# Designs tried in a protein design run: peptides against a protein of PDB entry 2QAS. Part 58

Target 1, 120 residues: chain A of PDB entry 2QAS
Amino acid sequence: PPEDLMQYEAMAQDALRGVVKAALKKAAAPGGLPEPHHLYITFKTKAAGVSGPQDLLSKYPDEMTIVLQHQYWDLAPGETFFSVTLKFGGQPKRLSVPYAALTRFYDPSVQFALQFSAPE

## One batch from the design tools (peptide; made by RFdiffusion4, then SolubleMPNN)

Design b2_p18_7_s4 (from b2_p18_7, 11 letters changed)
Fold by OpenDDE base, seed 2:
Formats: C-alpha cells, sequence, structure tokens
Structure b2_p18_7_s4 (fold): chain B 120 residues (1-120), chain A 18 residues (1-18)
C-alpha cells in the first residue's frame, strides 16, 4: 500500500488524546462531570512518566484501569499528564499519568470509546 | 478502592464490548 509520509495515524492519535485531556479538564472543574458522565481510563503502568505507589503499580504490571466517577479527588489535568487521588483499601493514593501512556478511554454513559497505542 | 477498580475494570471491558 502507499507509504504515508504524513503520519496521519499519529496525528489522529494525538488529537484524540486531546479529547481525553479536555474531558479530564471538565471533570476537574467545579461540580465535576455532568451526570451521568464518568470516565474509565486505562494506561500502561510501565510507560515513561507514570508515577504512583509501588505496591499499587506492581499489582498491575501491564495495564491499569481507573474510574473517575464517585471516588476521586484533586484531579489535576495538566498539558502532558494528569494526576488524581484515588482510594485503595480506604487509603488515598496519588497517581500521575501522561496522556501518552493511555491505551483506552471510555465513557459508558454515552458509550464513547477511544483506543490508543502506548509505548511499551 | 483496589477492589472497586478491579471490579470496574471488568465492567469496563464488558461495557466497551456491549
Amino acid sequence: as target 1 above (120 residues)
Amino acid sequence: SVAEVEAAAAAFEAAQQA
């Protein structure tokens, strides 16, 4: 097939990562997401820039899915990564995830899904 | 919680494929 010298797929992926960033910014705004919207975010736990408790990340050696619906705090969506506090075993734990580490994004309320190729 | 995330992950897969 013809060689794509424009790298359109990569451009599209970057644009779609922007959707996730924008969605998270809405989630971080006062009042949070408009119900019933909520976000399932899957990412490669070993991707560059991913940060969190070792015990937690060790439990998910490949991918981890977090849900932003009811139990999340201090969501901080930056330009290249977002951070959020989630409770595990009743203990708040901070995660930092680059958008580039994402592999899936899903909002069940409207069945909106995105998939990404993340570097391993 | 960890249990909630794990359960949600399963639900996510099911929901995405539904």
Scores: peptide ipSAE 0.034, ipTM 0.669, DockQ to the pose 0.124
Fold by OpenDDE base, seed 3:
Structure b2_p18_7_s4 (fold): chain B 120 residues (1-120), chain A 18 residues (1-18)
Amino acid sequence: as target 1 above (120 residues)
Amino acid sequence: SVAEVEAAAAAFEAAQQA
């Protein structure tokens, strides 16, 4: 078949990252997500721009999944990355994740899923 | 697929609550 020199699949994946951004903005609004909606977000821990505690990121050398349901604070969804505070072992940790680092997004309440190819 | 993601999510929840 003819070669796709436009790279449409990559364009489509990048566009779908906007869905995650929009969902996080809803989650960050007063009152948070409407129950029972909650989010599972997976990202490449070594991707450019990912920031967090060294001990935590070292524990997950490839990918890490975080869940935003009842135990998250100061969710700040920017235009290129989001940051959030989560508790690990009872201790609050701040994570900053570029949308480009995402590999999976899932809302179990409605079985809505997205998958992405993320650069290392 | 949705099924695969659901399975992974369930496994993650189990690990967190264990």
Scores: peptide ipSAE 0.037, ipTM 0.674, DockQ to the pose 0.307
Fold by OpenDDE base, seed 5:
Structure b2_p18_7_s4 (fold): chain B 120 residues (1-120), chain A 18 residues (1-18)
Amino acid sequence: as target 1 above (120 residues)
Amino acid sequence: SVAEVEAAAAAFEAAQQA
């Protein structure tokens, strides 16, 4: 097949990652996400730029999914990564995840799903 | 909690594959 020198697939992926960023920005706005919307975000825990509790990341050596619905705080969606505080075992933990590390995005309320390719 | 994350992951996977 002919070579795609435009790298359209990569551009499409970036555009779709933009959807996640936009959704997170909505979630971070005053009032949060409009009910019943909530977000399932899956990412590669070993991807460059991922930061979080060592014990947690060690428990999930490949991927982990976080849910932004009722128990999240200080969501800060930056331009290249987002950070959020979640409770694990009752203790607040800060996670920092580059959008490039994402592999899945899902909003069960409307069954909106996205999948992304991320380096292994 | 960690359990919630695991449950959420399972639910997500199920939703994607069902």
Scores: peptide ipSAE 0.035, ipTM 0.667, DockQ to the pose 0.137
Fold by OpenDDE base, seed 1:
Structure b2_p18_7_s4 (fold): chain B 120 residues (1-120), chain A 18 residues (1-18)
Amino acid sequence: as target 1 above (120 residues)
Amino acid sequence: SVAEVEAAAAAFEAAQQA
């Protein structure tokens, strides 16, 4: 097939990352996600822009999945990344994750799933 | 907690593969 100089597949992937951003913005709005929706978000922990506690990220050297349902606070979905506070060992930890670092997105309530190719 | 996230990750993978 002819060479795709438009990079349509990459554009489509980026558009789908926009779905995650939009979903997180809904989750961050007053009242949070409408029941029974909740989000599983998987990302590459070593991707550029990912930040959080060293001990936590060290424990997950490749990928990490976070769940946004009950135990999350101060969700802040920006334009290029989102940040959220989760508790680990009873201690609140702030994570910052670029949308580009995402590898999976899943809402079990409606079995909506997305997969992404993230940076190595 | 870390344990909860780990358990959720496993459940997520299982659900995705089902």
Scores: peptide ipSAE 0.033, ipTM 0.662, DockQ to the pose 0.123

Design b2_p18_8_s1 (from b2_p18_8, 7 letters changed)
Fold by OpenDDE base, seed 1:
Structure b2_p18_8_s1 (fold): chain B 120 residues (1-120), chain A 18 residues (1-18)
Amino acid sequence: as target 1 above (120 residues)
Amino acid sequence: VEDSVPPEEAKKVVDAAF
C-alpha cells in the first residue's frame, strides 16, 4: 500500500483535539456548559506537560479520567493545554493537561465520543 | 456532593461508551 507522507490521520486527530479545546472554552465561559452537557476527559498521566499533585498522578500511572459537570473549579482552557481544579477526598487538586495528552473525550448527554492516539 | 467524580467511576462510564 502507498505510504502517506502527508500524515493525514495525524492532521485529522489534531483537528478533532480542537473540538475538545472548543468544548472546554464553552465550559469555562460564564454560566458553564448548557445542561445537560458535561464532559468526560481521559488523558495519559505521564505524557509530556501533564502536571498535578504527585500523589494523585502516582495513583493513576497510565491514564486518568476526569469529569467536568458539577464539581470543578477554575477551568482555564489555553491554546495548548487546559487546567482545572477538582476535589478528591475533600482536597483541591489542580491539574494541567495538554490537549496532546488526551486519549478520550465523551459527552454522555448526546453520546458524543472522540478517541485519540496519545504517547505511551 | 462536594468531591468531583472519582476517576475510577469516571473510567467506567467512558469504558462503557467506547
Scores: peptide ipSAE 0.759, ipTM 0.957, DockQ to the pose 0.721
Fold by OpenDDE base, seed 3:
Order: structure tokens, then C-alpha cells, then sequence
Structure b2_p18_8_s1 (fold): chain B 120 residues (1-120), chain A 18 residues (1-18)
């Protein structure tokens, strides 16, 4: 087959990452997500731009899955990354995750799932 | 419950979905 010089697959993947961004923006809007919608997000913890407490990221050196349902704070979905505060062991942890670092997205309420190729 | 869902538990849910 002819060579794809447009890189359509990459465009499609970016568009799908846009779905996650849009979903997070809905979550961050007043009132949050409409129940029972909630989000499971998996990302590569060592991907460029990922930041957070060293103890937390060290505990999950490859991938980490977070849940945005009831216990999350200060969700800030930017254009290239989102940040959110979670609590583990009673301690607040601020995570900053580029959309490019995502590997999986899942909303169990409607069984909507996306998988992405992310840096190793 | 004040804590967020532990990552290890969250992973199990996602793994089961994929």
C-alpha cells in the first residue's frame, strides 16, 4: 500500500485523546460529571511531563491508574495536560499528567473504553 | 471514605475491562 504521508493514524489517536480531555473538562465543570459517569485513567508514570510526589510515582514505576469519581479535588484540565489532587493514606497528592502519557481510559457506567499508544 | 480509590484497585477494574 502507498505510504501515508499524512500520518492519519496519529491524527486519529490525538483526536481520541481529545475525547479524554473533553471528558475531563466536563468533570471539572460546575456540577461535575453526570452520575453515574466516572473515569478511570491509566498513564505512564515515567512519560515526559508527568509530575507528582516522588513517593507515589516511585511506587508505580510503569503505569498508574487513577479514578475520578467521588474523591478527587481541583481537577484542572488544560490543553496539553491535566492536573488533579487525589488522597492516598489521607495525604493529598497532586498529579500532573499530559494527555500524551495516557494509555487507557474507561468509564464503567457505559463501558466506554479507549486505549492509546504512549511512550515506554 | 476520604481517600481516593487505591491505584492497585483501580488497575484491577481497568484490566478487567480490557
Amino acid sequence: as target 1 above (120 residues)
Amino acid sequence: VEDSVPPEEAKKVVDAAF
Scores: peptide ipSAE 0.752, ipTM 0.956, DockQ to the pose 0.715
Fold by OpenDDE base, seed 5:
Structure b2_p18_8_s1 (fold): chain B 120 residues (1-120), chain A 18 residues (1-18)
Amino acid sequence: as target 1 above (120 residues)
Amino acid sequence: VEDSVPPEEAKKVVDAAF
């Protein structure tokens, strides 16, 4: 097949990542997501730019899925990454995740799903 | 419950969706 010099697949992936960013920005707005919408986000924990408590990230050395519905705090969706506080074991954990690290996005309320290519 | 959904449980939901 002809060689793609435009990198259309990468463009498409970035566009779809934009959906996640937009969704998170809606979630971060006053009042949060319109019920019953909520978000499942899977990301590569060792991807560049991912940061969080070592104990948490070491527990999930490959991928981690988080849920943004009722128990999340201080969601801050930036232009290239988002950060959010979750609680596990009764302890707050601050995660910072670049959109480029995402592998899956899912909103069960409407069964909207996206899958992304991410670094190994 | 004060805790967020455990990642293990969250993964199950996503896996079932794909």
Scores: peptide ipSAE 0.752, ipTM 0.956, DockQ to the pose 0.720
Fold by OpenDDE base, seed 4:
Structure b2_p18_8_s1 (fold): chain B 120 residues (1-120), chain A 18 residues (1-18)
Amino acid sequence: as target 1 above (120 residues)
Amino acid sequence: VEDSVPPEEAKKVVDAAF
């Protein structure tokens, strides 16, 4: 097959990553997401730029899935990464995740799903 | 319920969707 010098697949993935960013910005806005919308986000924990508590990241060395519905705090969606506070074992955990580290995005309310190839 | 959804549980939902 002919060589794709335009790298269309990469362009498409970048565009779709923009959907995730936009969705998170909606979630962070006053009032949050309109019910019943909520977000499942999976990312590579060892990807460049990912940061969080050592104990948490060590527990999930490959991928980690988080849910943004009811129990999340201080969601801050930036241009290249987002940060959010979750609670596990009663303890607040601050995560910072570059959009480039995402591997899956899912909104069960409308069964909207996206899958990405993330660098190690 | 105070804690966020456990990652293990969250993964199961996503896996079932894909």
Scores: peptide ipSAE 0.753, ipTM 0.957, DockQ to the pose 0.710

Design b2_p18_8_s2 (from b2_p18_8, 6 letters changed)
Fold by OpenDDE base, seed 4:
Parts: sequence; C-alpha cells; structure tokens
Structure b2_p18_8_s2 (fold): chain B 120 residues (1-120), chain A 18 residues (1-18)
Amino acid sequence: as target 1 above (120 residues)
Amino acid sequence: PADSVPPEEAKKVVDAAF
C-alpha cells in the first residue's frame, strides 16, 4: 500500500485534540459546562509533560481517567496542556496534562467520544 | 466532597461508548 508521507492520521488526531481543548475552555468559562455535559478524559500518566503528585501518578502507571463534572477546581486549559485540581482520597491534587497525552475523551451526556493513539 | 472516579470505574463508563 502507498506510504502516507503526509501523516494524515496524525494530523486528524491533532485536530480532534483541539476539540478537547475547546471543550475544556468551555468548561473553564464562567458558569462551566452547560448541564448535563461533563467530561471523561483519559491520558497516559507516563507521557512527557504529565505532572502531578508522585503518589497519585504512581498509583496509575499506565492510564488515568479524570471526570470533570462537579468536583473540579481551577481548570486552566492552555494551548498545549491543561491543568486542573481534583480530589482523590479527599485531598485536592493538581494535575497538568498535555493534550498530546490524551487517549480518550467522552461526554456521556451526548455520547460523544474520541480516541487517540498512545503517545510515543 | 466526592473523589474523581478511579480509572477502572471511569474506564468502564468510557468503554461503553466504544
């Protein structure tokens, strides 16, 4: 089969990662997400640029899914990564996740789902 | 105050979409 030197699949995935970024920006806006929209975001915990408490990341050595619905604070969606404060074990934890580290995105309210290739 | 859903539980929910 012909070799894709353009890497269209990667381009498409990067474009779709933009959907996640846009969704997070909506979530970070005043008033948050319009109900009942909420987000399930899965990412590789060992991907470059992922930052958070060592104990938390060590607990999930491969992938981790976070839920942004009612229990999240200080969501800051940047251009290359987003950061958010979530509670685990009753304690607030700050996570920073590059969009490139994402593997899944899901909004159950409208059953919108995206899947991304694992980061290299 | 509720914790974020653990990956295992959350994955189950997400996987239902696929």
Scores: peptide ipSAE 0.040, ipTM 0.658, DockQ to the pose 0.655; fails the geometry check
Fold by OpenDDE base, seed 5:
Structure b2_p18_8_s2 (fold): chain B 120 residues (1-120), chain A 18 residues (1-18)
Amino acid sequence: as target 1 above (120 residues)
Amino acid sequence: PADSVPPEEAKKVVDAAF
């Protein structure tokens, strides 16, 4: 097959990362996500720009999935990364995740799923 | 209060979707 010098798949990936960003912006709006929508977001914990509690990131040295459903606060979806406060072990923790670190996005309510290539 | 990390069951559901 001919070589894809346009890198269309990468372009598509970037576009789909935009879907995640848009979804998070909806989630950050007043009232949050419309029920029953909720988000499962998986990311590489060692990816550049990922920051959060050391104990948590140490517990999940490769990938971690967070859930944005009933217990998330101060969701701030930026242009290149989002930050959110979530509870881990009953304690609120601030997590910052670049969109480039994402590997999976899933909304079980409508079975909408996206998969991404992320840095190793 | 529950952790924001999904339980094993939920993780499997997510993994199965991909």
Scores: peptide ipSAE 0.041, ipTM 0.607, DockQ to the pose 0.487
Fold by OpenDDE base, seed 1:
Structure b2_p18_8_s2 (fold): chain B 120 residues (1-120), chain A 18 residues (1-18)
Amino acid sequence: as target 1 above (120 residues)
Amino acid sequence: PADSVPPEEAKKVVDAAF
């Protein structure tokens, strides 16, 4: 079979990562996400550019899923990564996650799902 | 799906959604 030198699948995935960015920008707007929308975001914890509590990231060396629903603060969706404050064990922690690190995106309210390839 | 953080381990961290 012929090789795809255009890498269309990769381009399509990059375009779909833009959906996540756009969704997060909606979530960051005043009032947050329109109910009942909420976001499950899974990412590789060792991907380049991921930052957060060392103990947390070290404890989960592969991937983790965070939920943006009721309790999140200072969501800042940039052009290449987003950052957000979440509570872990009652303590607020800041996470920064490049969109390229994402492996899954899910909104259960409408069963909208995206899956991405990311480096191990 | 690979290893995910258990929801009981940390608030706002859940297992794989799908």
Scores: peptide ipSAE 0.030, ipTM 0.627, DockQ to the pose 0.121
Fold by OpenDDE base, seed 3:
Structure b2_p18_8_s2 (fold): chain B 120 residues (1-120), chain A 18 residues (1-18)
Amino acid sequence: as target 1 above (120 residues)
Amino acid sequence: PADSVPPEEAKKVVDAAF
């Protein structure tokens, strides 16, 4: 097969990651997401730029899925990564996840799904 | 309050969506 010097797949991946960023910006707005929309976000825990509690990340050495619905605070969707406070074991934890670390995005309310190839 | 990480059942549902 011919060699793709344009790296179209990577460009497509980045464009789709932009959808996640946009969705998170909506979620961060006052009032949050419009009911019944909520987000399932999966990412590689060992990807560069991922930060959070060691105990939590160690528990999920490959991938981790977080839910943004009722229990999330201080969602800050930046241009290259987002950060959010979530409850784990009843304790609030701060996570920072680069969009490049994403592997899955899903909104069950409308069955909208995206899949990504994330470098580890 | 429930954890933000989905339970096993919910995780299966998400995985099956792909």
Scores: peptide ipSAE 0.037, ipTM 0.607, DockQ to the pose 0.510

Design b2_p18_8_s3 (from b2_p18_8, 8 letters changed)
Fold by OpenDDE base, seed 3:
Structure b2_p18_8_s3 (fold): chain B 120 residues (1-120), chain A 18 residues (1-18)
Amino acid sequence: as target 1 above (120 residues)
Amino acid sequence: SATSVPPEEARKVVDAAF
């Protein structure tokens, strides 16, 4: 098969990551997401730029999923990464995730899903 | 909260989500 010098797959994935960014910006707006929408976001915990509690990241050495529905605070969706405060064991902790680290995005309310191949 | 994702993915969900 011919070699793809345009790297179309990578470009397509970057475009789809834009959907996640846009969705998070909606979630960060006053009032949050419109009911019953909520987000499941999966990412590679060892990807460059990922930062958060060591105990949590160590518990999930490959990837983990966070849920944005009832228990999240200070969601800040930037242009290259987003950060959010979540409670783990009752303790609020900050997590920062580059969009490039994403492997899955899912909204079960409408069964909308996206999958990505994230570099580690 | 109940999860609608497959069991394998649910295992990777943070405990605070449930």
Scores: peptide ipSAE 0.034, ipTM 0.637, DockQ to the pose 0.111
Fold by OpenDDE base, seed 5:
Structure b2_p18_8_s3 (fold): chain B 120 residues (1-120), chain A 18 residues (1-18)
Amino acid sequence: as target 1 above (120 residues)
Amino acid sequence: SATSVPPEEARKVVDAAF
C-alpha cells in the first residue's frame, strides 16, 4: 500500500490520548468520578518525563498500572502530564506521568479500554 | 495503532493503588 506521509495512525492515537486526559480532568473536578467509574492506567516507567519514588520505579522497570478509585489524592491533570498521590505500602507517594507514556487505559465499570504505543 | 484491550489485561496493578 502507499506510504502514509500524513501519519494518520499516530494522529488517531494522539486523539485517543485526549480521551484519557479528559477523563482525568473529570476525575479531578469537584466530586471526583461518578461512581462506579474508576480508572486503570498503565504506563512505561522509563518513559521521558515519568517521575516518582525511586524504590517504586525500580520495582517496576518496564511498566506499571495504577488505579484511581478509592485511594488517590491531589490529582492534577495538566496538558502534557498528570500527577497524583497514591499509597504504596501504606505510604503516600507522588507520581508524575506524561500522557505520552501511557500504554493502556481501562474503566472496568463500563469495560472501556484503550491501548497505546508508547516510546521505548 | 490504538486498540481496545481485554478486561483481564488491566488486572495488573501495583500495591495499594485502590
Scores: peptide ipSAE 0.027, ipTM 0.607, DockQ to the pose 0.105
Fold by OpenDDE base, seed 1:
Structure b2_p18_8_s3 (fold): chain B 120 residues (1-120), chain A 18 residues (1-18)
Amino acid sequence: as target 1 above (120 residues)
Amino acid sequence: SATSVPPEEARKVVDAAF
């Protein structure tokens, strides 16, 4: 079979990562997400560019799922990564996650799901 | 009011979604 030198599948995945970025930008806007929309975001914790408390990331050596619904602060969706403050064990922690590190995105309210390949 | 999902629950959510 012919070899795809255009890498269309990768381009399509990158485009769909743009959906996550756009969704996060909506979430970061005044008033947050329109109810009942909320986001489950899964990412590889060891992916390049991921940063956060060492103890927290060490607890999740493979991947981690965060939920943006009721308790999140200072969501900052940049062009290549987003950062957000969440509570873990009652303590606020800052996470920075490149969109390239994402493996799953889900909005249960409308059952919208995306899956991405990310480096192990 | 979830801010994070522990491994087992995260897996459950993924299994339900995908």
Scores: peptide ipSAE 0.031, ipTM 0.641, DockQ to the pose 0.416
Fold by OpenDDE base, seed 2:
Structure b2_p18_8_s3 (fold): chain B 120 residues (1-120), chain A 18 residues (1-18)
Amino acid sequence: as target 1 above (120 residues)
Amino acid sequence: SATSVPPEEARKVVDAAF
């Protein structure tokens, strides 16, 4: 196929990452997501900018999936990354995840799914 | 105000989305 000097796929990927950001902003708004919408977010745990408890990230050396449905706190969707507090083993943990680290996004309520290329 | 984590959701956090 001809050479794509516009890099449309990359642009499309970035635009679709914007969907995740927008969804998280909806989730962070007062009242949260409209039921039954909830979010599965998968990301590369070793990607640049990912931060969280060492023990947690060590347990998931490649990628992990978090669920934003019933128990999440202080969701803060920024322009380049989001942070959220989730309970793991009953303990609240703060995660910060750049949108660039995402590999999958899924809303089971409507079976809306996105997949992304992220640094290994 | 967040509700308690149901067993299914706790599992979801560990499992893959798809």
Scores: peptide ipSAE 0.033, ipTM 0.625, DockQ to the pose 0.245

Design b2_p18_8_s4 (from b2_p18_8, 11 letters changed)
Fold by OpenDDE base, seed 4:
Structure b2_p18_8_s4 (fold): chain B 120 residues (1-120), chain A 18 residues (1-18)
Amino acid sequence: as target 1 above (120 residues)
Amino acid sequence: SSDSLPPEKAKEIIDKAF
């Protein structure tokens, strides 16, 4: 097949990553997401820019999936990354995740799903 | 529980969607 010099797939991926960013911004807005919407997000824990507690990231050396529904705090969706506080084992954990590190996005309420290629 | 959903459980759910 012809060589795609435009890199349309990459452009499409970037556009779709924008959907995740927009969704997170909606979640961070006053009132949060409208019920019953909630978000599952999977990301590469070793991707550049990923930051969080060493114990947590070490426990999940490849990928980690987080859920934003009821138990999350201080969601801050920036332009290139988002940060959020989750609680595991009774302890708050602050994560910072670049959108480029995402591999999956899912909203069960409407079965909306996206997959991405993330850098190692 | 006031904890977030464990990553293992979260993975189980999302895996079923893909």
Scores: peptide ipSAE 0.748, ipTM 0.957, DockQ to the pose 0.713
Fold by OpenDDE base, seed 3:
Structure b2_p18_8_s4 (fold): chain B 120 residues (1-120), chain A 18 residues (1-18)
Amino acid sequence: as target 1 above (120 residues)
Amino acid sequence: SSDSLPPEKAKEIIDKAF
């Protein structure tokens, strides 16, 4: 088979990351996600650009999954990363995650799932 | 109303979608 000099697979993966960004923008809109939609987002905690509480990131040295359903605040989906405030151990913590750090995205309400290759 | 899940539990839930 001929060599793909266009790198179509990479283009497709980038497009799929756009789905996550769009979903988060919907979640950040007034009223939040339409029930019963909620999101499970998994990302590499050591990926470039990931920032958050040291204790939390240390607890999950490889991957971490956050749940956006009932307890999240100030969700800010930017163009290259999103930030959100969640409660861990009863305390509000701010996380910042580049879309490039994502490894899995899941909405169990409709069983929609995506997976990505993220840098180690 | 957990805001996070341990890797094992997350994998269990998400794997069902694939």
Scores: peptide ipSAE 0.322, ipTM 0.869, DockQ to the pose 0.446
Fold by OpenDDE base, seed 1:
Structure b2_p18_8_s4 (fold): chain B 120 residues (1-120), chain A 18 residues (1-18)
Amino acid sequence: as target 1 above (120 residues)
Amino acid sequence: SSDSLPPEKAKEIIDKAF
């Protein structure tokens, strides 16, 4: 096949990352996501810009999946990354995840799923 | 009401969507 110098697939993936951002913005709105929608978000824990508790990130050296249902606080979806507070071991922990670090996005309520290539 | 999933469990759940 001919060489794609436009990198259309990469552009398409970036556009689809925008879906995740938009979904998180809806989740961050007052009242959260409309029931029964909830989100499974998988990301590379060692990707550039990922920030969180060292013990948590060490437990998941490659990827981890967080669940945004109703046990999350201060969800802040920025333009390039989102941050959220979740409880791990009963303790609130702050995570910051660039959208570029995402590998999977899933909403089981409607079986909507996205898959991305992310840096290691 | 889990805030995270083990990699294997996450794979099991999400793979069903593809």
Scores: peptide ipSAE 0.315, ipTM 0.868, DockQ to the pose 0.438
Fold by OpenDDE base, seed 5:
Parts: structure tokens; C-alpha cells; sequence
Structure b2_p18_8_s4 (fold): chain B 120 residues (1-120), chain A 18 residues (1-18)
């Protein structure tokens, strides 16, 4: 097939990452996500820009999935990354994840899923 | 009230959507 000089796939991937960003913005709104919506977000823990508890990131050296349902606080969906506070081992910890580090996004309530190609 | 899942478990759950 002809060479895609437009790199449409990359554009599409970026657009789809925008869906995640938009979803997180809704989740960050007062009251959070409307039930029964909740999110499973998978990302490469070693991707550039990922920041979080060292012990947690060490536990999951490749990928990890966070669940945003009932136990998350101060979700802040930025333009290039989002940050959120979750409890790990009973301790609140802050995670910062660039959208570029995402590999999967899933909302079980409506079985909506996205898959991304991430670095690392 | 789980906040994180290992890759294998996550894959199992998410793969159901594909």
C-alpha cells in the first residue's frame, strides 16, 4: 500500500487520547463520574513524565492499571498529563501520568475501551 | 475498592471489551 505521509494513524491516536482527557475532565467535575461509570487506566510506568510512589512504580515495572471509581481524590486532568491521588496501602499517594504514557482506557459500565501505542 | 491492578489482571478485565 502507498506510504502514508500524513501519518493518519498517529493523528487518530492523539485524537483518541483526547477522549481520555475529556473523560477525566468529566471525572474531575463535582460529583465525579455518573454512576455506574468508572475508569480503568493502564500506562507504562517507566514512560517519560510518569511520577508517583517509588515503591508502587517498582512493584509494577512495566505497566499498571489504576481504577478511578470510588477511591480517588483531587483528579487534575491537565493538557499533557493528569494527576490524581489514590490510596496505596492505606496511604494517599499522588500519581502524575502523561497521556502519552497510556496504553489502555476502559469503562466497564458501557464496555468502552481504547488501546494506545505508548513509548517504552 | 481497588485502586490498582497488576497488568495481567487488568488485561483480563479489559480484554473482555475487545
Amino acid sequence: as target 1 above (120 residues)
Amino acid sequence: SSDSLPPEKAKEIIDKAF
Scores: peptide ipSAE 0.325, ipTM 0.868, DockQ to the pose 0.387

